# Peptides against a protein of PDB entry 6FBK, part 17

Target 1, 90 residues: chain A of PDB entry 6FBK
Amino acid sequence: EDTGVRVELAEEDHGRKSTIALRLWVEDPKKLKGKPKDNGAIEFTFDLEKETPDEVAQEMIESGFFHESDVKIVAKSIRDRVALIQWRRE

## One batch from the design tools (peptide; made by RFdiffusion4, then SolubleMPNN)

Design b2_p13_2_s3 (from b2_p13_2 with K9I K12P)
Fold by OpenDDE base, seed 3:
Structure b2_p13_2_s3 (fold): chain B 90 residues (1-90), chain A 13 residues (1-13)
Amino acid sequence: as target 1 above (90 residues)
Amino acid sequence: IETEKRTFIVTPF
């Protein structure tokens, strides 16, 4: 399902590290219940072995990037990209 | 996980 939130690799993945760099941004704001405070791309690292999309999404909410009502949609966006990356590593 | 503070780098459009 299209979350309206885009998540891409910020670096080339050769499948050698457990940590990857990601870039996240709103592509379709109409998909969100709240209105993001800022408009831009958010870059961050993600440990494929230790971290979860829900935890990172929650941290983004706490940082004020998104409304609390959109935590699940943000988490799903990250989860979907992470899943694709892990599938490609197989 | 438990981190002191996650780093987010924002690039405005």
Scores: peptide ipSAE 0.690, ipTM 0.892, DockQ to the pose 0.556
Fold by OpenDDE base, seed 4:
Structure b2_p13_2_s3 (fold): chain B 90 residues (1-90), chain A 13 residues (1-13)
Amino acid sequence: as target 1 above (90 residues)
Amino acid sequence: IETEKRTFIVTPF
């Protein structure tokens, strides 16, 4: 489903590294239970081998970007994009 | 994860 949170590659993926750069932002704030701290794009790296969407989402919550009630929706957004990237690598 | 602090770069719209 549409989480209202968009995640895209922040760099071209050549499928060579386990680490990728991602950019995340709120596209539809109505989908979130809380109000995001900032109105902008959040760029971060994601290790396809070592990290999980849930862990990264939790770190975003701890950093104050989103309310704790939205951790799952943020995690899902990251997961969906990561899965798509991995499928393209196959 | 093993990293204690993750770097987040924010670019306001």
Scores: peptide ipSAE 0.689, ipTM 0.892, DockQ to the pose 0.565
Fold by OpenDDE base, seed 5:
Structure b2_p13_2_s3 (fold): chain B 90 residues (1-90), chain A 13 residues (1-13)
Amino acid sequence: as target 1 above (90 residues)
Amino acid sequence: IETEKRTFIVTPF
């Protein structure tokens, strides 16, 4: 599914550490229910062993980046990218 | 999560 939210690695992944840097931005705002506060790329660290996409998405909402109604679509975007990264590490 | 507040770095388009 195309969430309209894009998530990419913000660094080269050598598969050596559980922490990765991700960059997230809105590619198609029409896919969102609410209007995001800002327009730009959001970079953050994600721990593959300790953190979940849903929790990170909630933190983005609490920080004011997205409307609460879009938490699931943001979480899915992160989850999908994380899955790809983990599959490449196998 | 062991962090109380996550750091987000924003780069405007």
Scores: peptide ipSAE 0.690, ipTM 0.893, DockQ to the pose 0.561
Fold by OpenDDE base, seed 2:
Structure b2_p13_2_s3 (fold): chain B 90 residues (1-90), chain A 13 residues (1-13)
Amino acid sequence: as target 1 above (90 residues)
Amino acid sequence: IETEKRTFIVTPF
């Protein structure tokens, strides 16, 4: 399902390292329960081996980017992109 | 994983 949150690679993925750069932004705010604090792209690194979408999403909430009620939506958006990246690597 | 603080770089539209 479309989460309304877009997550893309912020760099070309050559499939050589476990750490990737991601860029996340709200594409459809109507999909969120809360209103995002900022309107922009959030870039961050993600370790495909050590980290989880849920953990990163929670950190985004704690950093004030999203309301706590949207943690699962944010996590899903990250998860979907990460899964796609991993599938393409295999 | 548990980290002290994750770095987020924001670029406003």
Scores: peptide ipSAE 0.690, ipTM 0.893, DockQ to the pose 0.558

Design b2_p13_2_s4 (from b2_p13_2, 5 letters changed)
Fold by OpenDDE base, seed 3:
Structure b2_p13_2_s4 (fold): chain B 90 residues (1-90), chain A 13 residues (1-13)
Amino acid sequence: as target 1 above (90 residues)
Amino acid sequence: VETERRVFRVTPF
């Protein structure tokens, strides 16, 4: 499912560490219920062993990047990318 | 893992 939110690796992943750098941005704003305040790429680190997509999404909401009604769609976009990265590490 | 403040770096388009 296309969430309209894109998440990519901000660095090359050699599968050597649990922490990765990610970049997230809105590709199709009409997929979101709310209107994002800013228009740009959000970069952050993600610990594959300790953190969860839902937690990061919630923190983005609290930081004012997205409307609370879009927490799940944002979390899904992160989850999908994280899953892909982990699958490629096998 | 919850942190006091997550660091987000924004690069505007």
Scores: peptide ipSAE 0.680, ipTM 0.885, DockQ to the pose 0.567
Fold by OpenDDE base, seed 1:
Structure b2_p13_2_s4 (fold): chain B 90 residues (1-90), chain A 13 residues (1-13)
Amino acid sequence: as target 1 above (90 residues)
Amino acid sequence: VETERRVFRVTPF
């Protein structure tokens, strides 16, 4: 499903670290129920072994980036990208 | 594991 939220690696992944740098931004705001407070790319680190997309999404809401009604769509966007990264790390 | 304070860096468009 197209969430309207794009997530990509902010760094080259050599598959050597458990942490990765990600960049997230809204590509199609019409897919969100609320209006994002910021217009730009959000960069953050993600620990593939310790953290979950849902936790990070919730932290983004708490930080005021997205409306709470969009927590699941944001989490899915992160999850989908993380899955792709994990698959490429085979 | 939930972190107490996550660092987010925003680059405006």
Scores: peptide ipSAE 0.678, ipTM 0.884, DockQ to the pose 0.553
Fold by OpenDDE base, seed 4:
Structure b2_p13_2_s4 (fold): chain B 90 residues (1-90), chain A 13 residues (1-13)
Amino acid sequence: as target 1 above (90 residues)
Amino acid sequence: VETERRVFRVTPF
């Protein structure tokens, strides 16, 4: 499902480390219940072994990037990209 | 329990 939130690698992934750099941004604001505070790309690192999409999404909410009602859609967008990256690694 | 603040870098469009 298209979450309206796009997540891409912010750097080339060589599959050598557990941490990856990601970039996330709103592509279709209509898919979100709340209005995102900023209009730009959010870059962050994600540890494939220690972190979960839900945790990162929650941290984005706490940082004020998204409304709490959109935590799951944000988490899903991260999860889907992370899964794809992991599948490409294996 | 989070002990560190996650770093988010925003680049406006």
Scores: peptide ipSAE 0.680, ipTM 0.885, DockQ to the pose 0.555
Fold by OpenDDE base, seed 5:
Structure b2_p13_2_s4 (fold): chain B 90 residues (1-90), chain A 13 residues (1-13)
Amino acid sequence: as target 1 above (90 residues)
Amino acid sequence: VETERRVFRVTPF
């Protein structure tokens, strides 16, 4: 499923740390219900063992990056990338 | 785990 939101590693993952640097940006605004505040890439750290995509997505909404109606689509974008990273680590 | 305030760094296109 294409969420229109892209999430990529902002650093090379050596599989040694639980924390990773991620970069998130809107690739297809038409997939979102609201209009993103900023036009750029959002970089943040994510703890693969302690944090959840939904919590981070919610924090992005609270920070004003996305409309509250898009929290789930943002969360899914993060989740899909995180799952992929975790899979590669196995 | 909850963080008081997550740090987000924005890089404009």
Scores: peptide ipSAE 0.680, ipTM 0.885, DockQ to the pose 0.551

Design b2_p13_3_s1 (from b2_p13_3, 5 letters changed)
Fold by OpenDDE base, seed 3:
Structure b2_p13_3_s1 (fold): chain B 90 residues (1-90), chain A 13 residues (1-13)
Amino acid sequence: as target 1 above (90 residues)
Amino acid sequence: AKVKRTFTVTPKP
C-alpha cells in the first residue's frame, strides 16, 4: 500500500554496519489524515538492531512533523523501506 | 534519560 510518504537511503549502503542514514518526505499529503509540516526531507539515522519504525515515527510526531493520527502510516513507510534494505543485504 | 533524536530537514530531492 502506498502511504504517500517516501523513505530513501541518504547514503550508500554497503551492508557492513547496523546503522543507516535515511531521508523521509511527503509525496502525497492527501493520503495523510492530518496536515504535516511539509517543508522538506527529514534526515535521520536508524539502528537496524536496536530501533523500531514505530518508535521513530512517534518521535517525529512529538517533534511536530506529523499529526498523531498519522503515526502508523509514517511507521509503515519506514518499516517498508527498512525491510527492503535488509532484504538487499541478504 | 531519553536522548532526543536528531532530525535534520533538507530540501526534497
Scores: peptide ipSAE 0.696, ipTM 0.883, DockQ to the pose 0.673
Fold by OpenDDE base, seed 4:
Structure b2_p13_3_s1 (fold): chain B 90 residues (1-90), chain A 13 residues (1-13)
Amino acid sequence: as target 1 above (90 residues)
Amino acid sequence: AKVKRTFTVTPKP
């Protein structure tokens, strides 16, 4: 399912670290229930061993980037990209 | 205590 939220690597992944740099931005705002603060691409670090997409999504809500009603769609976008990265490492 | 995550906003690709 297309979430309307895009997530990409912000750096080259050499498969050596448990942490990766990600970039997240809105491509289709119509897919979101609320109105996001579309200021650009959000860059952040994600720990593949310690963190979950839901936790990071919640922190984005708390920071004011998205409405609380969109936490699950944001989490899904992160989860899908993380899964793809993990598959590529195998 | 919980450390606040760093989010950096940059131009969209």
Scores: peptide ipSAE 0.695, ipTM 0.882, DockQ to the pose 0.675
Fold by OpenDDE base, seed 1:
Structure b2_p13_3_s1 (fold): chain B 90 residues (1-90), chain A 13 residues (1-13)
Amino acid sequence: as target 1 above (90 residues)
Amino acid sequence: AKVKRTFTVTPKP
């Protein structure tokens, strides 16, 4: 499903390391319950072996990027992109 | 203590 949140690689992935750089931003704010504050792209690293989308999403909430009611939507956005990346690595 | 994750805000693509 379309979460309205877009997540892309912030670097080229050669499939050789467990950490990847991601960039996340709101593409369709109508799909979020709260109103995101910043109008930029959030760049962060994600460890494919040690971290989960839910943990990262929660940390984004704590940082004030999104309303707590949207934690699952943000997490799903990250999860969906991570899944695609992992599938391409096969 | 838990290390705070680094988030860097950049212009939207």
Scores: peptide ipSAE 0.693, ipTM 0.882, DockQ to the pose 0.675
Fold by OpenDDE base, seed 2:
Structure b2_p13_3_s1 (fold): chain B 90 residues (1-90), chain A 13 residues (1-13)
Amino acid sequence: as target 1 above (90 residues)
Amino acid sequence: AKVKRTFTVTPKP
């Protein structure tokens, strides 16, 4: 399902390390239940082996980027991109 | 204690 949240690589992925740089931003705010506080792209590092999309999404909520009611949709957007990146590494 | 994650906000692409 389209989350309205876009996640892309912020760097070229050579498939050699477990950490990747990601960029996340809202494309369709109507998909969110709450209102995001910022209108920019959020850049962050994600460890493919040690971290989960739910944990990272929760940290974004705690940082005030999204309303807590949208934690699952944010997590899904990260999960979907991570899965795609892992698929492309094969 | 948990490590605080770094988030950097930049203009949307």
Scores: peptide ipSAE 0.694, ipTM 0.883, DockQ to the pose 0.702

Design b2_p13_3_s2 (from b2_p13_3, 4 letters changed)
Fold by OpenDDE base, seed 4:
Structure b2_p13_3_s2 (fold): chain B 90 residues (1-90), chain A 13 residues (1-13)
Amino acid sequence: as target 1 above (90 residues)
Amino acid sequence: SMRKHKFIVTPKP
């Protein structure tokens, strides 16, 4: 499903590190329940072994990037991209 | 992880 939130690699992935750099931004704000800050793309490091999409999404909410009602849609966006990256590594 | 992330806001692609 199209979450309206896009997540891409912010750097080349050589499959060597447990961490990856991601960039996340809103493509379709109509898909979100609340109004996001939407002042750009959010770049962050994601640890494939230690972190979960839900935890990162929750921190984004706490940071004020998204409304609390959109935590699951943000988490899904991260999860879907991370899964694709992991599949490419195999 | 319970670590805090550093979120860097950059221009949209």
Scores: peptide ipSAE 0.694, ipTM 0.897, DockQ to the pose 0.848
Fold by OpenDDE base, seed 1:
Structure b2_p13_3_s2 (fold): chain B 90 residues (1-90), chain A 13 residues (1-13)
Amino acid sequence: as target 1 above (90 residues)
Amino acid sequence: SMRKHKFIVTPKP
């Protein structure tokens, strides 16, 4: 399902590290319940072994990037990209 | 992980 939130690698992935650099931004704001800040792309490091999309999404909300009601859709966007990256690594 | 993330805002691609 299209979440309206796009997540891409911010660096080339050689499949060697447990950490990856991601970039996340709103592509279709109509998919979100709250009004997202059109603030640009959020770049962050994600640890494939230690972190969960839900935790990162929650922290983004606490940082003021998204409304609380959108935690699950943000988490899903991260999860879907992470899963894709992992599938490509295997 | 309970590690706090550094979020860096960059221009949209």
Scores: peptide ipSAE 0.694, ipTM 0.897, DockQ to the pose 0.837
Fold by OpenDDE base, seed 5:
Structure b2_p13_3_s2 (fold): chain B 90 residues (1-90), chain A 13 residues (1-13)
Amino acid sequence: as target 1 above (90 residues)
Amino acid sequence: SMRKHKFIVTPKP
């Protein structure tokens, strides 16, 4: 599914550590229900063992980056990229 | 939340 939110690696993944650096930004704002802050690309560390996409998305909402109505679509964007990265590590 | 983490805003690629 095209969420309108793009997530990419912000660093090269050597498949050695449990944390990865991600960069997330709005590519198609029409896919979102609310009005995102849209300040640019959001760079953050994601711990593959300790964090979930939903909780990271919730933190982004609390930080004011997205409207609460878009928490699930943001979480899905993160989840899809994380899954892809994990598949590549296998 | 499982995290209390910093989000760094950078220019879009």
Scores: peptide ipSAE 0.695, ipTM 0.901, DockQ to the pose 0.817
Fold by OpenDDE base, seed 3:
Structure b2_p13_3_s2 (fold): chain B 90 residues (1-90), chain A 13 residues (1-13)
Amino acid sequence: as target 1 above (90 residues)
Amino acid sequence: SMRKHKFIVTPKP
């Protein structure tokens, strides 16, 4: 499903670390229920062993990046990219 | 676990 939120690696992944650098931004705002503050791309580190997409999405909302109604779609965008990265490592 | 993590805002690619 196209979430309208794009997530990409911010660094090369050689499959050796449990942490990865990600970049997240709104590509299609029509897919979101609320109006995100179009700040740009959000860069952050994600621990593949300790963190969940839902926790990170909640933190982004608490930080004011997205409306509370969009927590699930933001979490899904992160989850989809993380899953793809993990599949590539296998 | 919940984080005390830094979000860095950069220009969109």
Scores: peptide ipSAE 0.695, ipTM 0.897, DockQ to the pose 0.834

Design b2_p13_3_s3 (from b2_p13_3, 4 letters changed)
Fold by OpenDDE base, seed 5:
Structure b2_p13_3_s3 (fold): chain B 90 residues (1-90), chain A 13 residues (1-13)
Amino acid sequence: as target 1 above (90 residues)
Amino acid sequence: SMRKRTFRVTPKP
């Protein structure tokens, strides 16, 4: 499903470390229940072994980037991208 | 994660 939220690698992934740099931004705001508080691309490091998409999404809410009602759609966008990256590493 | 997460905002690609 198209979440309206895009997530991409912010750096080249050589598959050598458990952390990856990601960039997340709203591509289609109509897919969100609330209006995002920022209109830029959010860059962050994600630990493939220690962190979860839901936790990161919650932290984005707490930081004021998204409305609390959009936590699941944000988490899904991260999860989907992370899965693709992990599959490419196999 | 033990530390507070850091987010950096940049222009959209």
Scores: peptide ipSAE 0.688, ipTM 0.884, DockQ to the pose 0.750
Fold by OpenDDE base, seed 3:
Structure b2_p13_3_s3 (fold): chain B 90 residues (1-90), chain A 13 residues (1-13)
Amino acid sequence: as target 1 above (90 residues)
Amino acid sequence: SMRKRTFRVTPKP
């Protein structure tokens, strides 16, 4: 399902590290219940072995990037991209 | 981890 939130690799992935650099931004704000505070792309490192999309999404909410009602849709956008990356590594 | 997460904001691609 299209979350309206896009997540891409911020670097080329050769499948050698447990950490990856990601970039996240809103493509379709109509898909969100709240209004995001920022219109930029958020870059961050994600540990494929230790971290979860829900934890990162919650941290984004706490930082004020998104409304609390959108935590699940943000988490899903991260989860979907991470899953694709892991599938490509197989 | 309880460390502060770093978020870098850049222009949308």
Scores: peptide ipSAE 0.690, ipTM 0.885, DockQ to the pose 0.766
Fold by OpenDDE base, seed 4:
Structure b2_p13_3_s3 (fold): chain B 90 residues (1-90), chain A 13 residues (1-13)
Amino acid sequence: as target 1 above (90 residues)
Amino acid sequence: SMRKRTFRVTPKP
């Protein structure tokens, strides 16, 4: 489903490293339960072997980017993009 | 991780 949160690669992925650079931003704020800060695009690294979308989403909540009620939708957005990237690496 | 995650905010594409 459309989460209203978009996640894209922030760099070209050559499939060589376990870490990737991602960029996340709100595309449709009405899909979120809370009102996020109008931060812009959030750039971060994601370790495909060590980290989980839920953990990263929680850290975004703790940083104040999103309301706690939106942790699952943020995590899903990251998960869906990560899965797509991993499938492309195969 | 015990390390604080770094987030960089940039303009929306």
Scores: peptide ipSAE 0.691, ipTM 0.884, DockQ to the pose 0.765
Fold by OpenDDE base, seed 1:
Structure b2_p13_3_s3 (fold): chain B 90 residues (1-90), chain A 13 residues (1-13)
Amino acid sequence: as target 1 above (90 residues)
Amino acid sequence: SMRKRTFRVTPKP
């Protein structure tokens, strides 16, 4: 399902590090329950071994990027991209 | 993770 949230690598992935740089932004705001403040792309580091999409999504809500009602859709967006990255590494 | 998360906002690609 299209979440309306896009997540991409912010750097080239050579499959060597457990941490990756990601960039996340709203592509289709109507897919979100809340009204996100579309200030741009959110860049962050994600540890493939230690962190979960749900945790990162929750931290984004706490930082004020998204409404709490959208935590799951944001988490899914991150999860889907991370899964794709991991698939490409294998 | 217990460390504080750092987020940086950049222009949309």
Scores: peptide ipSAE 0.689, ipTM 0.886, DockQ to the pose 0.799

Design b2_p13_4_s1 (from b2_p13_4, 4 letters changed)
Fold by OpenDDE base, seed 4:
Structure b2_p13_4_s1 (fold): chain B 90 residues (1-90), chain A 13 residues (1-13)
Amino acid sequence: as target 1 above (90 residues)
Amino acid sequence: MKRKFIVSKEIPP
């Protein structure tokens, strides 16, 4: 399902590091229950071995980027992109 | 320590 939240690599992935730089932004705000703090792109590092999309999403909520009711949709957007990246590495 | 988030007003196409 389209979450309305887009996540892309913020750097070229050579499949060598366990960490990757990601960029996340809202494409369709109507898919979110709350209003995002800002209409910009959020860049962050994600550890493929140690971190989970849900944990990162929760931290984004705590930072005020999204409403708590949208934690799962944000987590899903990250999860879906991470899965694609990992599949490309295989 | 809080996670570092870098915000940009420039949204990729």
Scores: peptide ipSAE 0.637, ipTM 0.889, DockQ to the pose 0.876
Fold by OpenDDE base, seed 1:
Structure b2_p13_4_s1 (fold): chain B 90 residues (1-90), chain A 13 residues (1-13)
Amino acid sequence: as target 1 above (90 residues)
Amino acid sequence: MKRKFIVSKEIPP
């Protein structure tokens, strides 16, 4: 399912380290329940071994990037990209 | 510690 939120690698992934740099931005705001305040890209690191998409999404909400009602859609967008990265690494 | 988020106005293609 298209979440309207796009997540891409912010760096070239050589599949060597558990920490990766990701970039997240809203592609289709109609998919979100809340209204994004700013139309920008958010870059962050993600530890494939220690962190979960839900935790990161929650931290984005706490930082004020998204409304709490959109935590799951944000988490899903991260999860989907992370899954693709992991599949390509195997 | 709070997570570091870097925000940019430029959205990738």
Scores: peptide ipSAE 0.635, ipTM 0.890, DockQ to the pose 0.881
Fold by OpenDDE base, seed 3:
Structure b2_p13_4_s1 (fold): chain B 90 residues (1-90), chain A 13 residues (1-13)
Amino acid sequence: as target 1 above (90 residues)
Amino acid sequence: MKRKFIVSKEIPP
């Protein structure tokens, strides 16, 4: 499912460490229920072993980046990219 | 502590 939110690696992944740098931004705002405060790219680190996409999405909402109604779609966008990265490592 | 989010206006192509 196309979430309208794009997530990419912000660094080269050689599959050697559990932490990765990600960049997230809205590609299609029509897919979101709310309107993001800004239309920029958000960069953050993600621990593949300890953290979850849902936790990060909640933190983004608490920081005011997205409407609370969009927590699941934001989490899904992160989850989908993380899954691809992990599958590529295997 | 709160997670660090770095925001930029430049969006990758």
Scores: peptide ipSAE 0.638, ipTM 0.890, DockQ to the pose 0.851
Fold by OpenDDE base, seed 2:
Order: structure tokens, then C-alpha cells, then sequence
Structure b2_p13_4_s1 (fold): chain B 90 residues (1-90), chain A 13 residues (1-13)
């Protein structure tokens, strides 16, 4: 399912590090229950071994980027990209 | 420690 939130690598992934740089932005705001505070891209690092998409999504909500009701859709967006990255590494 | 988020107004294609 299209979450309306896009997540991409912010750097080239050579499959060597457990930490990757990601960039997240809203592609279709109608998919979200709340209105994002910004229409820009959010860049952050993600540790493939230590962190979870749900935790990062929660941190984004706490930082005020998204409404709390959208935590699951944000988490899914991150999860889907992370899974894709993992699949490509294997 | 709070996670660092870097915000840019530019959206990649």
C-alpha cells in the first residue's frame, strides 16, 4: 500500500555499514490523517541493527513533524524502505 | 539524547 510518505537513501549504500542515511518526505498529504508541519525532506541516520522504524517514527512525532495519529503510516514508510534496502543487500 | 533530524525544503525527485 502506498503510504503517501516517501523514504529514500540519502547516500549510496555499499552494504558495508549498519548505519544508513535516509531522507523522508510527504508525497501525498491526503494519505495522512494530520497535516505535516513542513513540506520539506527530513534526513536522519538509521541503524539497521539497533533501531526500529516504529521507534524512529515516534521520535518524529515527538519532534513535531507529524500528528500522533500518523505514527503507523510513517513507521510503515520507513519499514518498507528499510526492508527494501535489506533485501538488496542480501 | 534526542535524535538529530535535518530538514531541507528541497524534495528529491
Amino acid sequence: as target 1 above (90 residues)
Amino acid sequence: MKRKFIVSKEIPP
Scores: peptide ipSAE 0.638, ipTM 0.890, DockQ to the pose 0.888

Design b2_p13_4_s2 (from b2_p13_4 with S1M E4V S9K)
Fold by OpenDDE base, seed 5:
Structure b2_p13_4_s2 (fold): chain B 90 residues (1-90), chain A 13 residues (1-13)
Amino acid sequence: as target 1 above (90 residues)
Amino acid sequence: MKRVFKVSKEIPP
């Protein structure tokens, strides 16, 4: 599913660290229910072993990047990218 | 600690 939110690696992944750098931005705003406060790319680290996409998405909401109604679509965007990265590591 | 989010006003291609 195309969430309209794009997530990419912000650094090269050598498959050695449990932490990766990600970059997230809105590619198709009409897929979101709310209007994002900013139209930039959000860069953050994600611990593959300790963190979950849903928790990170919620933190983005709390930071004011997205409306609370879009938490699940943001989480899915992160989850899908993380899963892809993990699949490539194996 | 609150998560650190760095925002770039330029969207990558």
Scores: peptide ipSAE 0.614, ipTM 0.885, DockQ to the pose 0.889
Fold by OpenDDE base, seed 4:
Structure b2_p13_4_s2 (fold): chain B 90 residues (1-90), chain A 13 residues (1-13)
Amino acid sequence: as target 1 above (90 residues)
Amino acid sequence: MKRVFKVSKEIPP
């Protein structure tokens, strides 16, 4: 399902580190229940071994980027991209 | 310690 939220690598992934740099932004705001704080790209690091998409999504909401009702859709967006990155590493 | 988020106004195509 299209979440309306896009997540991409912010740096080239050589598959050597457990930490990756990601960039997240809203492509289709109609898919979200709330209104994002800013219409920009959010850059952050993600530890493939220690962190979860749900935890990161929750932290984004706590930071005010998204409404609490959109935690799952944001988490899914991160999860889907992380899965693709992991598959490419294998 | 809060997670660091960097915001960019430039959105990739």
Scores: peptide ipSAE 0.612, ipTM 0.883, DockQ to the pose 0.879
Fold by OpenDDE base, seed 1:
Structure b2_p13_4_s2 (fold): chain B 90 residues (1-90), chain A 13 residues (1-13)
Amino acid sequence: as target 1 above (90 residues)
Amino acid sequence: MKRVFKVSKEIPP
């Protein structure tokens, strides 16, 4: 499923740290229910051991980046990328 | 503590 939200590594991943740097941005706004306020890329760190995509997505909503109705779409985007990163590490 | 988000106006290709 294409979420319309892209998530990429903001740094090279050597598979050594539990923390990774990610960059997230809207690629297809039609996939979102709400209207993104800004058209920028959001950079953040993600702890593979302690954090969940749902929690990070919620924090993005609370920060005003996305509408609450899009929390699951954002979370899925993060989850899919994180899973891919983890698969590549194994 | 609230999460730190950095916003870049440049979108990667």
Scores: peptide ipSAE 0.610, ipTM 0.883, DockQ to the pose 0.899
Fold by OpenDDE base, seed 3:
Structure b2_p13_4_s2 (fold): chain B 90 residues (1-90), chain A 13 residues (1-13)
Amino acid sequence: as target 1 above (90 residues)
Amino acid sequence: MKRVFKVSKEIPP
């Protein structure tokens, strides 16, 4: 499912660290129910061992990046990318 | 503490 939110590695992944740098931005705003305040890319670190996409998505909502109604779609976009990265490491 | 988010106006290709 296309979430309209794109998540990519902000650094090269050599598969050695438990933390990765990610970049997230809206590619198709029509897929979101709310309107993001900014149209830029959000960069953040994600710990593959300790953190969850849902927690990070909630923190983005609290920071005002997205409307609360879009928390699940944001979380899914992060989850999907993290899964791909983990599968590539195996 | 709150998570650090860095906002960039440049969108990657």
Scores: peptide ipSAE 0.610, ipTM 0.884, DockQ to the pose 0.883

